Peptides against a protein of PDB entry 7BBL. Designs and how they scored, part 19

Target 1, 86 residues: chain A of PDB entry 7BBL
Amino acid sequence: IAQESLESQEQRARAALRERYLRSLLAMVGHQVSFTLHEGVRVAAHFGATDLDVANFYVSQLQTPIGVQAEALLRCSDIISYTFKP

## One batch from the design tools (peptide)

Design b1_p21_2 (made by RFdiffusion4)
Fold by OpenDDE base, seed 1:
Order: sequence, then C-alpha cells, then structure tokens
Structure b1_p21_2 (fold): chain B 86 residues (1-86), chain A 21 residues (1-21)
Amino acid sequence: as target 1 above (86 residues)
Amino acid sequence: SAEFIEAVEAAIAEQQAILAS
C-alpha cells in the first residue's frame, strides 16, 4: 500500500487549516468577536474583513479599556486567540 | 505565527462547541 510522503501529509494539513481559517472568517461576519492579545489584553469588536496579504483584521467598534475605536486594524501577530458566537 | 494559528483554532473550536449545543 502506497504511503503518502510526510511532505504531502503536511501540505494537506496546511491546506485544511487554511480552509478552516477562511470558514471561520466567514462565520465571524456580522458578529462581535472577542480577541485576546499579547499579555492577556482582551478586546471586543465587530468583525469586518481581513487582509490576507498583510494579515490584518479590519474591525469596528473596538472596545478597549481606554474607550471605543470606531474602526481599527488588528494584526494577526498580536492575536493570541479569539472567540465568537455564530 | 504559532500564536495566530492558535487563535484560529480557538475560534473554530468555539464555533464547533456552539453548533454542537
């Protein structure tokens, strides 16, 4: 029985992750998302869109401890986790 | 980054939990 190479397995895994990521983004549309940022900072915002090239999240009504930002960008590198209710 | 991947996985897990309820 032919076995798939390790490289091929990893490629499929990455592809599956990418698809699931995209699906998660679609599920976030129209919902408030809670983001956990570096050092445990938590913010909430309405999801707008993402920039796949820059890896930024475009959000609105970003709630922070210092106030609400009407529009904001969150970099993927700053995000630890996030949750939402579809 | 690994942290970003974790974030995505966390969101997906939350979605799945809600859908399963």
Scores: peptide ipSAE 0.041, ipTM 0.501, DockQ to the pose 0.046
Fold by OpenDDE base, seed 4:
Structure b1_p21_2 (fold): chain B 86 residues (1-86), chain A 21 residues (1-21)
Amino acid sequence: as target 1 above (86 residues)
Amino acid sequence: SAEFIEAVEAAIAEQQAILAS
């Protein structure tokens, strides 16, 4: 049996990662999750929704090093795009 | 990033373990 190429193995690995990511999004609904952001900043928040195209995370009760933000938009590249309180 | 996804998954797993206890 011909062994799968390294490139093919990597493609399957990426596909598996994508599947796990999508499953994680479903699992996040209604839960508080911890995010590891740039420069080692860690925050916790209740997951609301995500934008799959740009990987934005809409969260509530965001626990930041400087306090709790009622609502916030998180991105992978930036710690917070914007926050607000009621 | 992959690292970010892994961090999220780890946090979810921890939360689920807490909720299941």
Scores: peptide ipSAE 0.039, ipTM 0.485, DockQ to the pose 0.041
Fold by OpenDDE base, seed 5:
Structure b1_p21_2 (fold): chain B 86 residues (1-86), chain A 21 residues (1-21)
Amino acid sequence: as target 1 above (86 residues)
Amino acid sequence: SAEFIEAVEAAIAEQQAILAS
């Protein structure tokens, strides 16, 4: 039997990662998430929703070093990493 | 970024560990 091509394997891997990403988003619902942004900026906020196409995070009660923003948008491109406690 | 993806995977793993406890 022919082995799956490397390209096909990579495509499946990307699909699997996307699934895991989506599961992560579902797990975040209703929880406070800590985001690490560029230049060492760390913020915490309650996860609300995402734009799956643009990969934006819609959050509430964003705690920043200079104050709390009731509603905010965090772009995925601005996020280095994030953690949360389910 | 690769780091972001790794963080996502780690977060999911953490959730699974908690749920399994």
Scores: peptide ipSAE 0.037, ipTM 0.495, DockQ to the pose 0.046
Fold by OpenDDE base, seed 2:
Structure b1_p21_2 (fold): chain B 86 residues (1-86), chain A 21 residues (1-21)
Amino acid sequence: as target 1 above (86 residues)
Amino acid sequence: SAEFIEAVEAAIAEQQAILAS
Protein backbone atom coordinates (compact mmCIF):
# COMPACT_ATOMS: atom_id res chain seq x y z
CA ILE B 1 0.00 0.00 0.00
CA ALA B 2 1.38 3.38 -1.03
CA GLN B 3 2.46 5.75 1.71
CA GLU B 4 3.04 9.46 1.30
CA SER B 5 6.70 10.35 1.63
CA LEU B 6 7.98 12.62 4.37
CA GLU B 7 8.93 15.13 1.70
CA SER B 8 5.38 15.22 0.38
CA GLN B 9 3.99 15.58 3.88
CA GLU B 10 6.28 18.51 4.56
CA GLN B 11 5.30 20.08 1.26
CA ARG B 12 1.61 19.87 2.14
CA ALA B 13 2.31 21.29 5.57
CA ARG B 14 4.17 24.26 4.09
CA ALA B 15 1.37 24.82 1.60
CA ALA B 16 -1.21 24.83 4.38
CA LEU B 17 0.80 27.34 6.38
CA ARG B 18 1.22 29.57 3.33
CA GLU B 19 -2.50 29.45 2.68
CA ARG B 20 -3.30 30.47 6.25
CA TYR B 21 -0.74 33.24 6.04
CA LEU B 22 -2.27 34.60 2.84
CA ARG B 23 -5.77 34.37 4.26
CA SER B 24 -4.55 36.29 7.28
CA LEU B 25 -3.23 39.04 5.03
CA LEU B 26 -6.50 39.24 3.15
CA ALA B 27 -8.47 39.32 6.38
CA MET B 28 -6.52 42.23 7.82
CA VAL B 29 -6.85 44.52 4.79
CA GLY B 30 -8.39 47.78 5.90
CA HIS B 31 -8.29 46.78 9.55
CA GLN B 32 -6.20 48.03 12.40
CA VAL B 33 -3.50 45.55 13.30
CA SER B 34 -1.46 45.39 16.46
CA PHE B 35 2.17 44.50 15.87
CA THR B 36 4.64 43.28 18.43
CA LEU B 37 8.14 44.30 17.44
CA HIS B 38 11.53 43.65 18.96
CA GLU B 39 12.51 45.08 22.33
CA GLY B 40 8.93 44.84 23.52
CA VAL B 41 7.73 47.61 21.23
CA ARG B 42 4.06 47.43 20.33
CA VAL B 43 2.47 49.45 17.57
CA ALA B 44 -0.91 49.61 15.89
CA ALA B 45 -1.66 50.56 12.31
CA HIS B 46 -4.20 50.24 9.56
CA PHE B 47 -3.11 47.61 7.10
CA GLY B 48 -2.90 48.75 3.50
CA ALA B 49 -0.91 46.35 1.39
CA THR B 50 1.95 43.91 1.42
CA ASP B 51 4.72 42.60 -0.75
CA LEU B 52 3.96 38.90 -0.57
CA ASP B 53 7.45 37.81 -1.53
CA VAL B 54 9.36 40.03 0.87
CA ALA B 55 6.51 40.36 3.36
CA ASN B 56 6.75 44.11 3.63
CA PHE B 57 3.72 45.65 5.28
CA TYR B 58 2.53 49.00 4.00
CA VAL B 59 0.47 50.58 6.73
CA SER B 60 -1.18 53.86 7.60
CA GLN B 61 -1.81 55.68 10.86
CA LEU B 62 1.02 53.85 12.57
CA GLN B 63 0.78 54.49 16.29
CA THR B 64 4.21 54.44 17.87
CA PRO B 65 5.45 55.45 21.32
CA ILE B 66 6.71 58.72 19.85
CA GLY B 67 3.71 59.59 17.73
CA VAL B 68 1.62 58.67 14.72
CA GLN B 69 3.07 58.17 11.26
CA ALA B 70 0.63 58.69 8.41
CA GLU B 71 2.37 56.15 6.21
CA ALA B 72 4.95 53.54 7.09
CA LEU B 73 6.66 50.38 5.98
CA LEU B 74 7.14 47.45 8.32
CA ARG B 75 9.43 44.59 7.43
CA CYS B 76 8.60 41.06 8.49
CA SER B 77 12.06 40.83 10.03
CA ASP B 78 10.99 43.52 12.49
CA ILE B 79 7.79 41.76 13.48
CA ILE B 80 7.51 39.11 16.17
CA SER B 81 3.73 38.73 16.03
CA TYR B 82 0.52 40.55 15.26
CA THR B 83 -3.18 40.41 16.04
CA PHE B 84 -6.28 41.89 14.48
CA LYS B 85 -10.05 41.73 14.54
CA PRO B 86 -11.31 40.00 11.40
CA SER A 1 10.61 33.57 6.22
CA ALA A 2 9.45 30.25 7.61
CA GLU A 3 9.78 31.48 11.17
CA PHE A 4 7.62 34.50 10.44
CA ILE A 5 4.94 32.37 8.81
CA GLU A 6 4.98 30.11 11.83
CA ALA A 7 4.47 33.13 14.06
CA VAL A 8 1.56 34.20 11.89
CA GLU A 9 0.03 30.76 12.32
CA ALA A 10 0.30 31.15 16.07
CA ALA A 11 -1.33 34.56 15.90
CA ILE A 12 -4.19 33.19 13.83
CA ALA A 13 -4.71 30.39 16.31
CA GLU A 14 -4.79 32.90 19.13
CA GLN A 15 -7.39 35.01 17.36
CA GLN A 16 -9.53 31.97 16.68
CA ALA A 17 -9.37 31.02 20.34
CA ILE A 18 -10.43 34.51 21.36
CA LEU A 19 -13.32 34.51 18.91
CA ALA A 20 -14.43 31.11 20.13
CA SER A 21 -14.61 32.33 23.73
Scores: peptide ipSAE 0.047, ipTM 0.515, DockQ to the pose 0.044

Design b1_p21_2_s1 (made by RFdiffusion4, then SolubleMPNN; from b1_p21_2, 9 letters changed)
Fold by OpenDDE base, seed 3:
Structure b1_p21_2_s1 (fold): chain B 86 residues (1-86), chain A 21 residues (1-21)
Amino acid sequence: as target 1 above (86 residues)
Amino acid sequence: SAAFVAALEAAIAEERAVLEA
């Protein structure tokens, strides 16, 4: 029985995950998002845009445990997860 | 921005093309 190679199956799996990620970004546009960072830190900010290649998050009104930053940059490597209400 | 949204939609279409190949 003919089937896709392992490499082809893995490529499709990666593409599916990437599409899911990109659609979540599209849904985030114009909304406040809650981010979970390392060491149990949680912040909230208004989503502006991302760098699609590096996955940097450009946000405004970042609420942190010690204050608010008007403008901020969050790197994907700093983010464990995020949630929002579409 | 409109430009960012357009870029997202283009990137999504790119991944969909991989899945349909």
Scores: peptide ipSAE 0.578, ipTM 0.920, DockQ to the pose 0.903
Fold by OpenDDE base, seed 4:
Structure b1_p21_2_s1 (fold): chain B 86 residues (1-86), chain A 21 residues (1-21)
Amino acid sequence: as target 1 above (86 residues)
Amino acid sequence: SAAFVAALEAAIAEERAVLEA
């Protein structure tokens, strides 16, 4: 039985991860999300949208250690992880 | 927004196509 190439397997693996990520974004719509940023900073914000190419997060009511920011942009490079309740 | 949701759904479909190929 012929097996798919390693490259094909890797492609499908990446696709699976990407799909899971995208589905998480879909689930985030209309919910508050908790973001873990660098330097131990944790913030919470209402999810608005993302840039699918860069994965930047456009959020509102961002609760920071200093205060609440009405609108904000969280760059993918700034985010270590995020969690939310579906 | 509706447009964003539509974009997500389209992107998901693209990845699904890769998995089903």
Scores: peptide ipSAE 0.579, ipTM 0.921, DockQ to the pose 0.891
Fold by OpenDDE base, seed 1:
Structure b1_p21_2_s1 (fold): chain B 86 residues (1-86), chain A 21 residues (1-21)
Amino acid sequence: as target 1 above (86 residues)
Amino acid sequence: SAAFVAALEAAIAEERAVLEA
């Protein structure tokens, strides 16, 4: 069996990770997501959509310690991690 | 959004094509 090139292996690895990410987005649609932001800030919001290229999150009913924001944009650079219940 | 879901599914198919190549 011919050995797959390193470049091809890396390409497939990236594709696998991206597919997993995209499928997780599908699972998030319509659900509340908990986001961990910088400086220990945690918020929750209903997932609407993302910018697939930049990974910006478009959400609604963003719950913060100060109050609720009806519509919000969370940039990828703002987010440390997130979790949700499928 | 139906459009967003469709876009996700299309993107997933693209990645799957890479894995199958």
Scores: peptide ipSAE 0.576, ipTM 0.921, DockQ to the pose 0.878
Fold by OpenDDE base, seed 5:
Structure b1_p21_2_s1 (fold): chain B 86 residues (1-86), chain A 21 residues (1-21)
Amino acid sequence: as target 1 above (86 residues)
Amino acid sequence: SAAFVAALEAAIAEERAVLEA
């Protein structure tokens, strides 16, 4: 039986991961998300939106170690991990 | 944002199309 090319297999693998990521964003809408940033900093914020290309996170009520910020932008490169309750 | 949700759904559909190709 004929097999798809390696490049096609890799494309589908990337698509699967991206779909999972996008569905995660969809589940975040309207919920508070906990972000782990560099140097052990942990913050929580209400998820608003993201840039699907750059993956900047636009959030509100950002709870930081030094206070609460009403509106904020978190760059994807600043984030080590995140968790949330759907 | 309704527009953002719609954009997410569209992007998900695009990836699904790749998987089904």
Scores: peptide ipSAE 0.579, ipTM 0.921, DockQ to the pose 0.900

Design b1_p21_2_s2 (made by RFdiffusion4, then SolubleMPNN; from b1_p21_2, 9 letters changed)
Fold by OpenDDE base, seed 2:
Structure b1_p21_2_s2 (fold): chain B 86 residues (1-86), chain A 21 residues (1-21)
Amino acid sequence: as target 1 above (86 residues)
Amino acid sequence: SAAFVAALEAAIARERAVLAA
């Protein structure tokens, strides 16, 4: 029986991780998401969408320490972590 | 949006195809 190539194994591993990520985004649709940003800043917003390649978050009703933004873009590089209620 | 959901589902399907190969 032929052994699966290393390249094929790596491809499967990447695909598995990406599928998990995409499914998590799907689960976020219609839910509030809480972000931890740099310097310990924490914000909450309604999840809208992401760009699937860069993972920028497009959100609405962003609650910040200084007010609410109706629409906002949170760049992947700005985000330390995020959580949401399934 | 519906468009975003559709895009996600299509992307997931593409990854499944890789895993099933």
Scores: peptide ipSAE 0.475, ipTM 0.896, DockQ to the pose 0.952
Fold by OpenDDE base, seed 3:
Structure b1_p21_2_s2 (fold): chain B 86 residues (1-86), chain A 21 residues (1-21)
Amino acid sequence: as target 1 above (86 residues)
Amino acid sequence: SAAFVAALEAAIARERAVLAA
């Protein structure tokens, strides 16, 4: 019986997860996003864009505990988790 | 931006092609 190779199965699995991530970004466009950062810091901002390679977030009107930052870049390494309302 | 949305849609299409192959 012919079977798909293990590496081919893994490739399809990675592609499925990648597509899911990209669709999530598409749903995020134009919406406010809440981020959880290191040491329990939580911020909110308007989503602008990401780079598709490294998952850096380009946002505006970043609300932080110490004030509002008009434009900001949040690197993947800065972010613990994020949520938004589609 | 419109350019970013277009880039997302193109990237999604590429992943669909991998899954369909």
Scores: peptide ipSAE 0.497, ipTM 0.903, DockQ to the pose 0.916
Fold by OpenDDE base, seed 4:
Structure b1_p21_2_s2 (fold): chain B 86 residues (1-86), chain A 21 residues (1-21)
Amino acid sequence: as target 1 above (86 residues)
Amino acid sequence: SAAFVAALEAAIARERAVLAA
């Protein structure tokens, strides 16, 4: 029985995770997303797009403790976590 | 945007191709 190599298994594993991520982004389109940033700051915004390479989030109407920001870029390094309702 | 959605779908298809190989 021919067994898939470890390298191929790892490739498939990465592909599976990436597909899940991409599908999550697709599900996020048109929805409000809640982000947890550093120092416990939590914000909500309308999802616009991401940089598929870097996972930066381009959002609109970002609700911050200070006020609403019409357009915003949330860098991957700024984000602790994010959640949304599908 | 429509362009972003299309890009997502294309990217997903690429990953599916890897999984199907």
Scores: peptide ipSAE 0.491, ipTM 0.901, DockQ to the pose 0.946
Fold by OpenDDE base, seed 5:
Parts: sequence; structure tokens; C-alpha cells
Structure b1_p21_2_s2 (fold): chain B 86 residues (1-86), chain A 21 residues (1-21)
Amino acid sequence: as target 1 above (86 residues)
Amino acid sequence: SAAFVAALEAAIARERAVLAA
């Protein structure tokens, strides 16, 4: 039986994971997302878009401890975790 | 954003092509 190369198997595995990630972003569009940032800071915002390569989040109506920012950029380096309801 | 959604769909299609190859 023909055996797929190891490199090809790994490529398929990476592709499957990336497709899952991209579909998650698609499900996130137009929804509010809760972000956990450093020092236990938690914020909520409406998801707009990401840079697919850098994974920066472009959001609106960002609710922070010091007020609401109409539009904001959350860098992936700022984010510990996030959650949303599809 | 419609443009962002379109970009996502295109990116997903590219990954599907890898899986189908």
C-alpha cells in the first residue's frame, strides 16, 4: 500500500488545524468576544477582523476598566486567552 | 466586514486544497 511521506502528513495536519482556526474566526465575526489580558485584566469587544498572519484583533466597542474605546487594536502579544459564543 | 469574510473563505479554500491533494 502506498505510504504518504512524513512531510506530506505533517502538511495535512497543519492545514487541518489552520482551517479549524479560520472557521473559528468566521464564527466570531459580528459577535462579542471576551479577552483575558495580562495582570488579570478582562475586556469585552465586538470582533471586526484579524491580520491572518500576525493574529492582531481589530475590534469595536472595547469595554476596558477605564472606559469604552470605539475602535481598538489588540495585539496577540497582549492576549492570554479569549472566549466567545458563536 | 464583507472583505474580511471573503478573505477568510478564500483562505479556508486554500487549506482544503492542501487536504485534497
Scores: peptide ipSAE 0.530, ipTM 0.910, DockQ to the pose 0.929

Design b1_p21_2_s3 (made by RFdiffusion4, then SolubleMPNN; from b1_p21_2, 11 letters changed)
Fold by OpenDDE base, seed 3:
Structure b1_p21_2_s3 (fold): chain B 86 residues (1-86), chain A 21 residues (1-21)
Amino acid sequence: as target 1 above (86 residues)
Amino acid sequence: SAAFVARLEAAIARERAVLDA
């Protein structure tokens, strides 16, 4: 029986995860997104764009516990998760 | 922006090509 190699299976798994991520970015364009950061900090902001390589998030109207920032950049390493309403 | 959306769609297509191969 011809079997798909382990390396090929892993390649497909990585591709599937990346496609899912990219589709989520496409879906959040023009929407407000809720971000969960470290130490239980949660913020909300309007999504503008991202860096596809590093996944930096460029956002506007960032609502933080201590105030609002008109323009801001969120680094991928700072983000634990995000949610939004399509 | 339209350019950003186009880049996303192109990147998605590249990943889909790997899955369909």
Scores: peptide ipSAE 0.626, ipTM 0.932, DockQ to the pose 0.890
Fold by OpenDDE base, seed 5:
Structure b1_p21_2_s3 (fold): chain B 86 residues (1-86), chain A 21 residues (1-21)
Amino acid sequence: as target 1 above (86 residues)
Amino acid sequence: SAAFVARLEAAIARERAVLDA
């Protein structure tokens, strides 16, 4: 009767969450994504890539309240949530 | 990019390995 340790359970739980995150990034490739930022600000941009370690989002055609940026960097710390159409 | 996609797939595989252990 072998029992999984608490640390092992937590490790698998973290792995499950990270896998879901990574799969969402994969699904975002080549699509426009809507980002919700602080103070209810919402922007849309075409997803390019991320830094897997820092979670920086490299995007193009970023539509902001004050205009469009051809290329931009969105930091994960600035993002509350995001949605997209696969 | 193709390189980014490949990196994502590899990372997903690593997480899957943890879950299947």
Scores: peptide ipSAE 0.626, ipTM 0.932, DockQ to the pose 0.898
Fold by OpenDDE base, seed 4:
Structure b1_p21_2_s3 (fold): chain B 86 residues (1-86), chain A 21 residues (1-21)
Amino acid sequence: as target 1 above (86 residues)
Amino acid sequence: SAAFVARLEAAIARERAVLDA
């Protein structure tokens, strides 16, 4: 029997995670998303699009502790997690 | 946008191809 190499296993594992991520993006299109940022900051915004390579989030109506920002860019490095209702 | 959705779907298909290989 053939045994899949470790490198191949890792490749497929990464692909699985990325597919899951991409499907979540697809599901949040047109929805309001809640983002958890650093230091416990939580914001909500309408999802617009992302940069698939960098994972930047382009959003609108960003609700922050100090008010609403019409348009905003949330960098992947700023985001800890996100949730939404499909 | 429709273009963004299309890009997502294409990207998903690419990942699925890796998994099915």
Scores: peptide ipSAE 0.626, ipTM 0.932, DockQ to the pose 0.890
Fold by OpenDDE base, seed 2:
Structure b1_p21_2_s3 (fold): chain B 86 residues (1-86), chain A 21 residues (1-21)
Amino acid sequence: as target 1 above (86 residues)
Amino acid sequence: SAAFVARLEAAIARERAVLDA
């Protein structure tokens, strides 16, 4: 009976969360996504791409309270959560 | 883009390799 080390367990836990994140990005491609930002601000935009390391979101048709921006960059530090219909 | 999708799929495969080790 072999016992997996704590370090190995942590590596697999991180990998599981990372895989879930990456699969969500894959499902977002070409779809409109609703982003919840700080101070209750909510925006919607069509997902284009990300920087996988920094998690910057490159989007189009960003709907904001004051209008629509054709192209925009959302920093991960600005995002609380996101939802979308796959 | 197709390139971005390919990068995502490759990254997912790398994480899966860790889980299956």
Scores: peptide ipSAE 0.628, ipTM 0.932, DockQ to the pose 0.902

Design b1_p21_2_s4 (made by RFdiffusion4, then SolubleMPNN; from b1_p21_2, 9 letters changed)
Fold by OpenDDE base, seed 4:
Structure b1_p21_2_s4 (fold): chain B 86 residues (1-86), chain A 21 residues (1-21)
Amino acid sequence: as target 1 above (86 residues)
Amino acid sequence: SEAFIAALEAAIARERAVLAA
């Protein structure tokens, strides 16, 4: 009859989402990722690492509308979504 | 890097602990 509190349920839900996110990062290692940014901008880059606290993306060979940047930093706040092939 | 991967795995483990609690 004991029921988990709503707050606890929400905590679990957040943890589940966080785990999925982290697993996606793990799957990205060594792969090219397509990022959808605001204003309809789409870029592709090889994933390097992230800041786990801020979720900044450290990437290489960033293909932008203007050209290719060897090394770049994509801020989490700039990213709408991303996709990749594991 | 190996360090980054290790950090990810550790972070994942922490979340799993929350889910298992």
Scores: peptide ipSAE 0.563, ipTM 0.914, DockQ to the pose 0.910; fails the geometry check
Fold by OpenDDE base, seed 1:
Structure b1_p21_2_s4 (fold): chain B 86 residues (1-86), chain A 21 residues (1-21)
Amino acid sequence: as target 1 above (86 residues)
Amino acid sequence: SEAFIAALEAAIARERAVLAA
C-alpha cells in the first residue's frame, strides 16, 4: 500500500481533533460550563450555542467575580480551557 | 436548539468522512 502523504496525515489529525471538539459541544448543550480565561479569570455560564467556524460561545447566566451577566459572548481567543459535568 | 444540534451532527459527520477517506 502507498504511504499516506504528510498533507493527508495532517488533514486527518485536524479532523480528529475537530470531531472531538464538536462532540464536546454537543455534550455541553444546556449545561453549565466553567471557563478558564486569561489572567487568572474563571467564570461559569450556561452554554447556549456557538459559531462553529469561529468558536464564539453564546452563553447565559455568566457568573463573574463582580456579578452575573444574563447574556454574554465569549470568543475562542478569550478561553484557555473549559470543564463541565455532562 | 434543534437547529444547532443538527448543525453539530452534520459537522461531526463531515469530519468523520475525512477520517474515513
Scores: peptide ipSAE 0.560, ipTM 0.914, DockQ to the pose 0.871
Fold by OpenDDE base, seed 2:
Structure b1_p21_2_s4 (fold): chain B 86 residues (1-86), chain A 21 residues (1-21)
Amino acid sequence: as target 1 above (86 residues)
Amino acid sequence: SEAFIAALEAAIARERAVLAA
């Protein structure tokens, strides 16, 4: 009986996680998203687009603790997690 | 944008191809 290699199994695992991520981005288009940043900071913004390789988030109406920014860029390194209503 | 959505859909299709291989 043929057995899938470890390398192939890892490739599938990565593909599955990436597909899940990409689907979430697709669902986020045009919606407000809540982002959890470091040190307990939480912000909300309308999702515009992203860099698929670097995962930079281009957003609008970013609500921060000190005010609202019309346009903003959120770097993946600053984001812990995000949630939204499809 | 339409272009961005198309890019996402294409990327998702590529990952599905890997999973189906």
Scores: peptide ipSAE 0.562, ipTM 0.914, DockQ to the pose 0.907
Fold by OpenDDE base, seed 3:
Structure b1_p21_2_s4 (fold): chain B 86 residues (1-86), chain A 21 residues (1-21)
Amino acid sequence: as target 1 above (86 residues)
Amino acid sequence: SEAFIAALEAAIARERAVLAA
């Protein structure tokens, strides 16, 4: 009946969140993704790959409010959220 | 790419190990 330590609980919580994130990346491979950026800016692009360490997103056909970029890099620090249809 | 997918799957497996411990 010993209670799990706080440190252990926090470690498992972080692991669960990271696993969920990684699974979402796996699911979006080859799909168009909608990204919500700062200042209410929303863009759509085809997901190519990401850097697991920095979480940079390498995308193509990026649709922005002012035009389309064939290829682009989105830094995770610029992304608030994303959504897509598996 | 296959390499990227493999890297993701390996990373997911590592997190699962933490949760199972």
Scores: peptide ipSAE 0.560, ipTM 0.914, DockQ to the pose 0.852

## One batch from the design tools (peptide)

Design b1_p22_1 (made by RFdiffusion4)
Fold by OpenDDE base, seed 1:
Structure b1_p22_1 (fold): chain B 86 residues (1-86), chain A 22 residues (1-22)
Amino acid sequence: as target 1 above (86 residues)
Amino acid sequence: SLVEEKQAEFLEAIHAELAELE
């Protein structure tokens, strides 16, 4: 009986997860995102872009506890979690 | 701006990859 190999199944699974991730990033375009950083710090910013590999966030109008940055880079290592409203 | 430049690259790259996943 013809069946897909385990490796092929895993490849499809990885592809599906990657696609879902990428589409979630696209959904953030033009929206404000709320980030939870270390030490309970929470910030909000308008989503600009990310690196597809490292997942750095390039944002604008970053609202921090000490003020607003017109543009900023938030590294994946700095971020605990994030949310946004589609 | 830098963010705008990165966004342009991002959109191009993300759509290219999505196309490859189809």
Scores: peptide ipSAE 0.639, ipTM 0.925, DockQ to the pose 0.916
Fold by OpenDDE base, seed 3:
Structure b1_p22_1 (fold): chain B 86 residues (1-86), chain A 22 residues (1-22)
Amino acid sequence: as target 1 above (86 residues)
Amino acid sequence: SLVEEKQAEFLEAIHAELAELE
């Protein structure tokens, strides 16, 4: 019987990971997301969009320790982790 | 606004790529 090559298996694995990532982004639409930034700083904002390649986060109503920003850009390099309630 | 414009582009791009992955 024919067996799938290792390269083919890796390709399927990459495709599966990409799909999971994209679906997770869709799940955030219309929700508030909590971000953990450097030095233990935590902020919350309503998810607007991201870049599919750079992974910048475009958000609204960003709650920071010193106030609220109507709209903001959070770069991937600034974010340690994020969570949201689906 | 910028966020609204980016969101429209974002949604279109995600659905397009998901369709290609299936």
Scores: peptide ipSAE 0.640, ipTM 0.926, DockQ to the pose 0.883
Fold by OpenDDE base, seed 2:
Structure b1_p22_1 (fold): chain B 86 residues (1-86), chain A 22 residues (1-22)
Amino acid sequence: as target 1 above (86 residues)
Amino acid sequence: SLVEEKQAEFLEAIHAELAELE
């Protein structure tokens, strides 16, 4: 029996991480997500979709410190982190 | 709505990629 190469192991690891990421996105469908933005700004919105390449977030009912936006785009570059309860 | 249309495209893309990873 031959041992799996280091490169092959790394490929499987990357695939596993990608799958976990994609499944986490699916888990957000139909849920409110909390986003941490720059300068301590925190917002909440219902998850709609993302771009798989640029990771922009398309959301609805975005709650901001000054009001609610029916639909909005959150740029990946503006997001520090996000969390949600499945 | 535009978000709904984007979500449909998103869901299709997610499932397609997940299928390739299996």
Scores: peptide ipSAE 0.640, ipTM 0.925, DockQ to the pose 0.902
Fold by OpenDDE base, seed 5:
Structure b1_p22_1 (fold): chain B 86 residues (1-86), chain A 22 residues (1-22)
Amino acid sequence: as target 1 above (86 residues)
Amino acid sequence: SLVEEKQAEFLEAIHAELAELE
């Protein structure tokens, strides 16, 4: 059996990583997510959805240092990192 | 609401792409 090309191997690797990413997003549905923003600001919110291409987060019950927002959009450019408990 | 609408679109898109990757 002929060995697949390096390009083909890389393509499969990218597909596998993409699948894992998408499944991680699904795992967040119905869960609270903690976000680390710029300047050390940390917020928590219930995950609603993302844009698949830019990973903008659409969330509800966003707990910020100055109050709670019923719904909010967190742009990828504003997010340093995020964590959640599956 | 906006979040609910976006979630519906999101779930549809996720499952569609996952199906393509399988």
Scores: peptide ipSAE 0.639, ipTM 0.925, DockQ to the pose 0.911

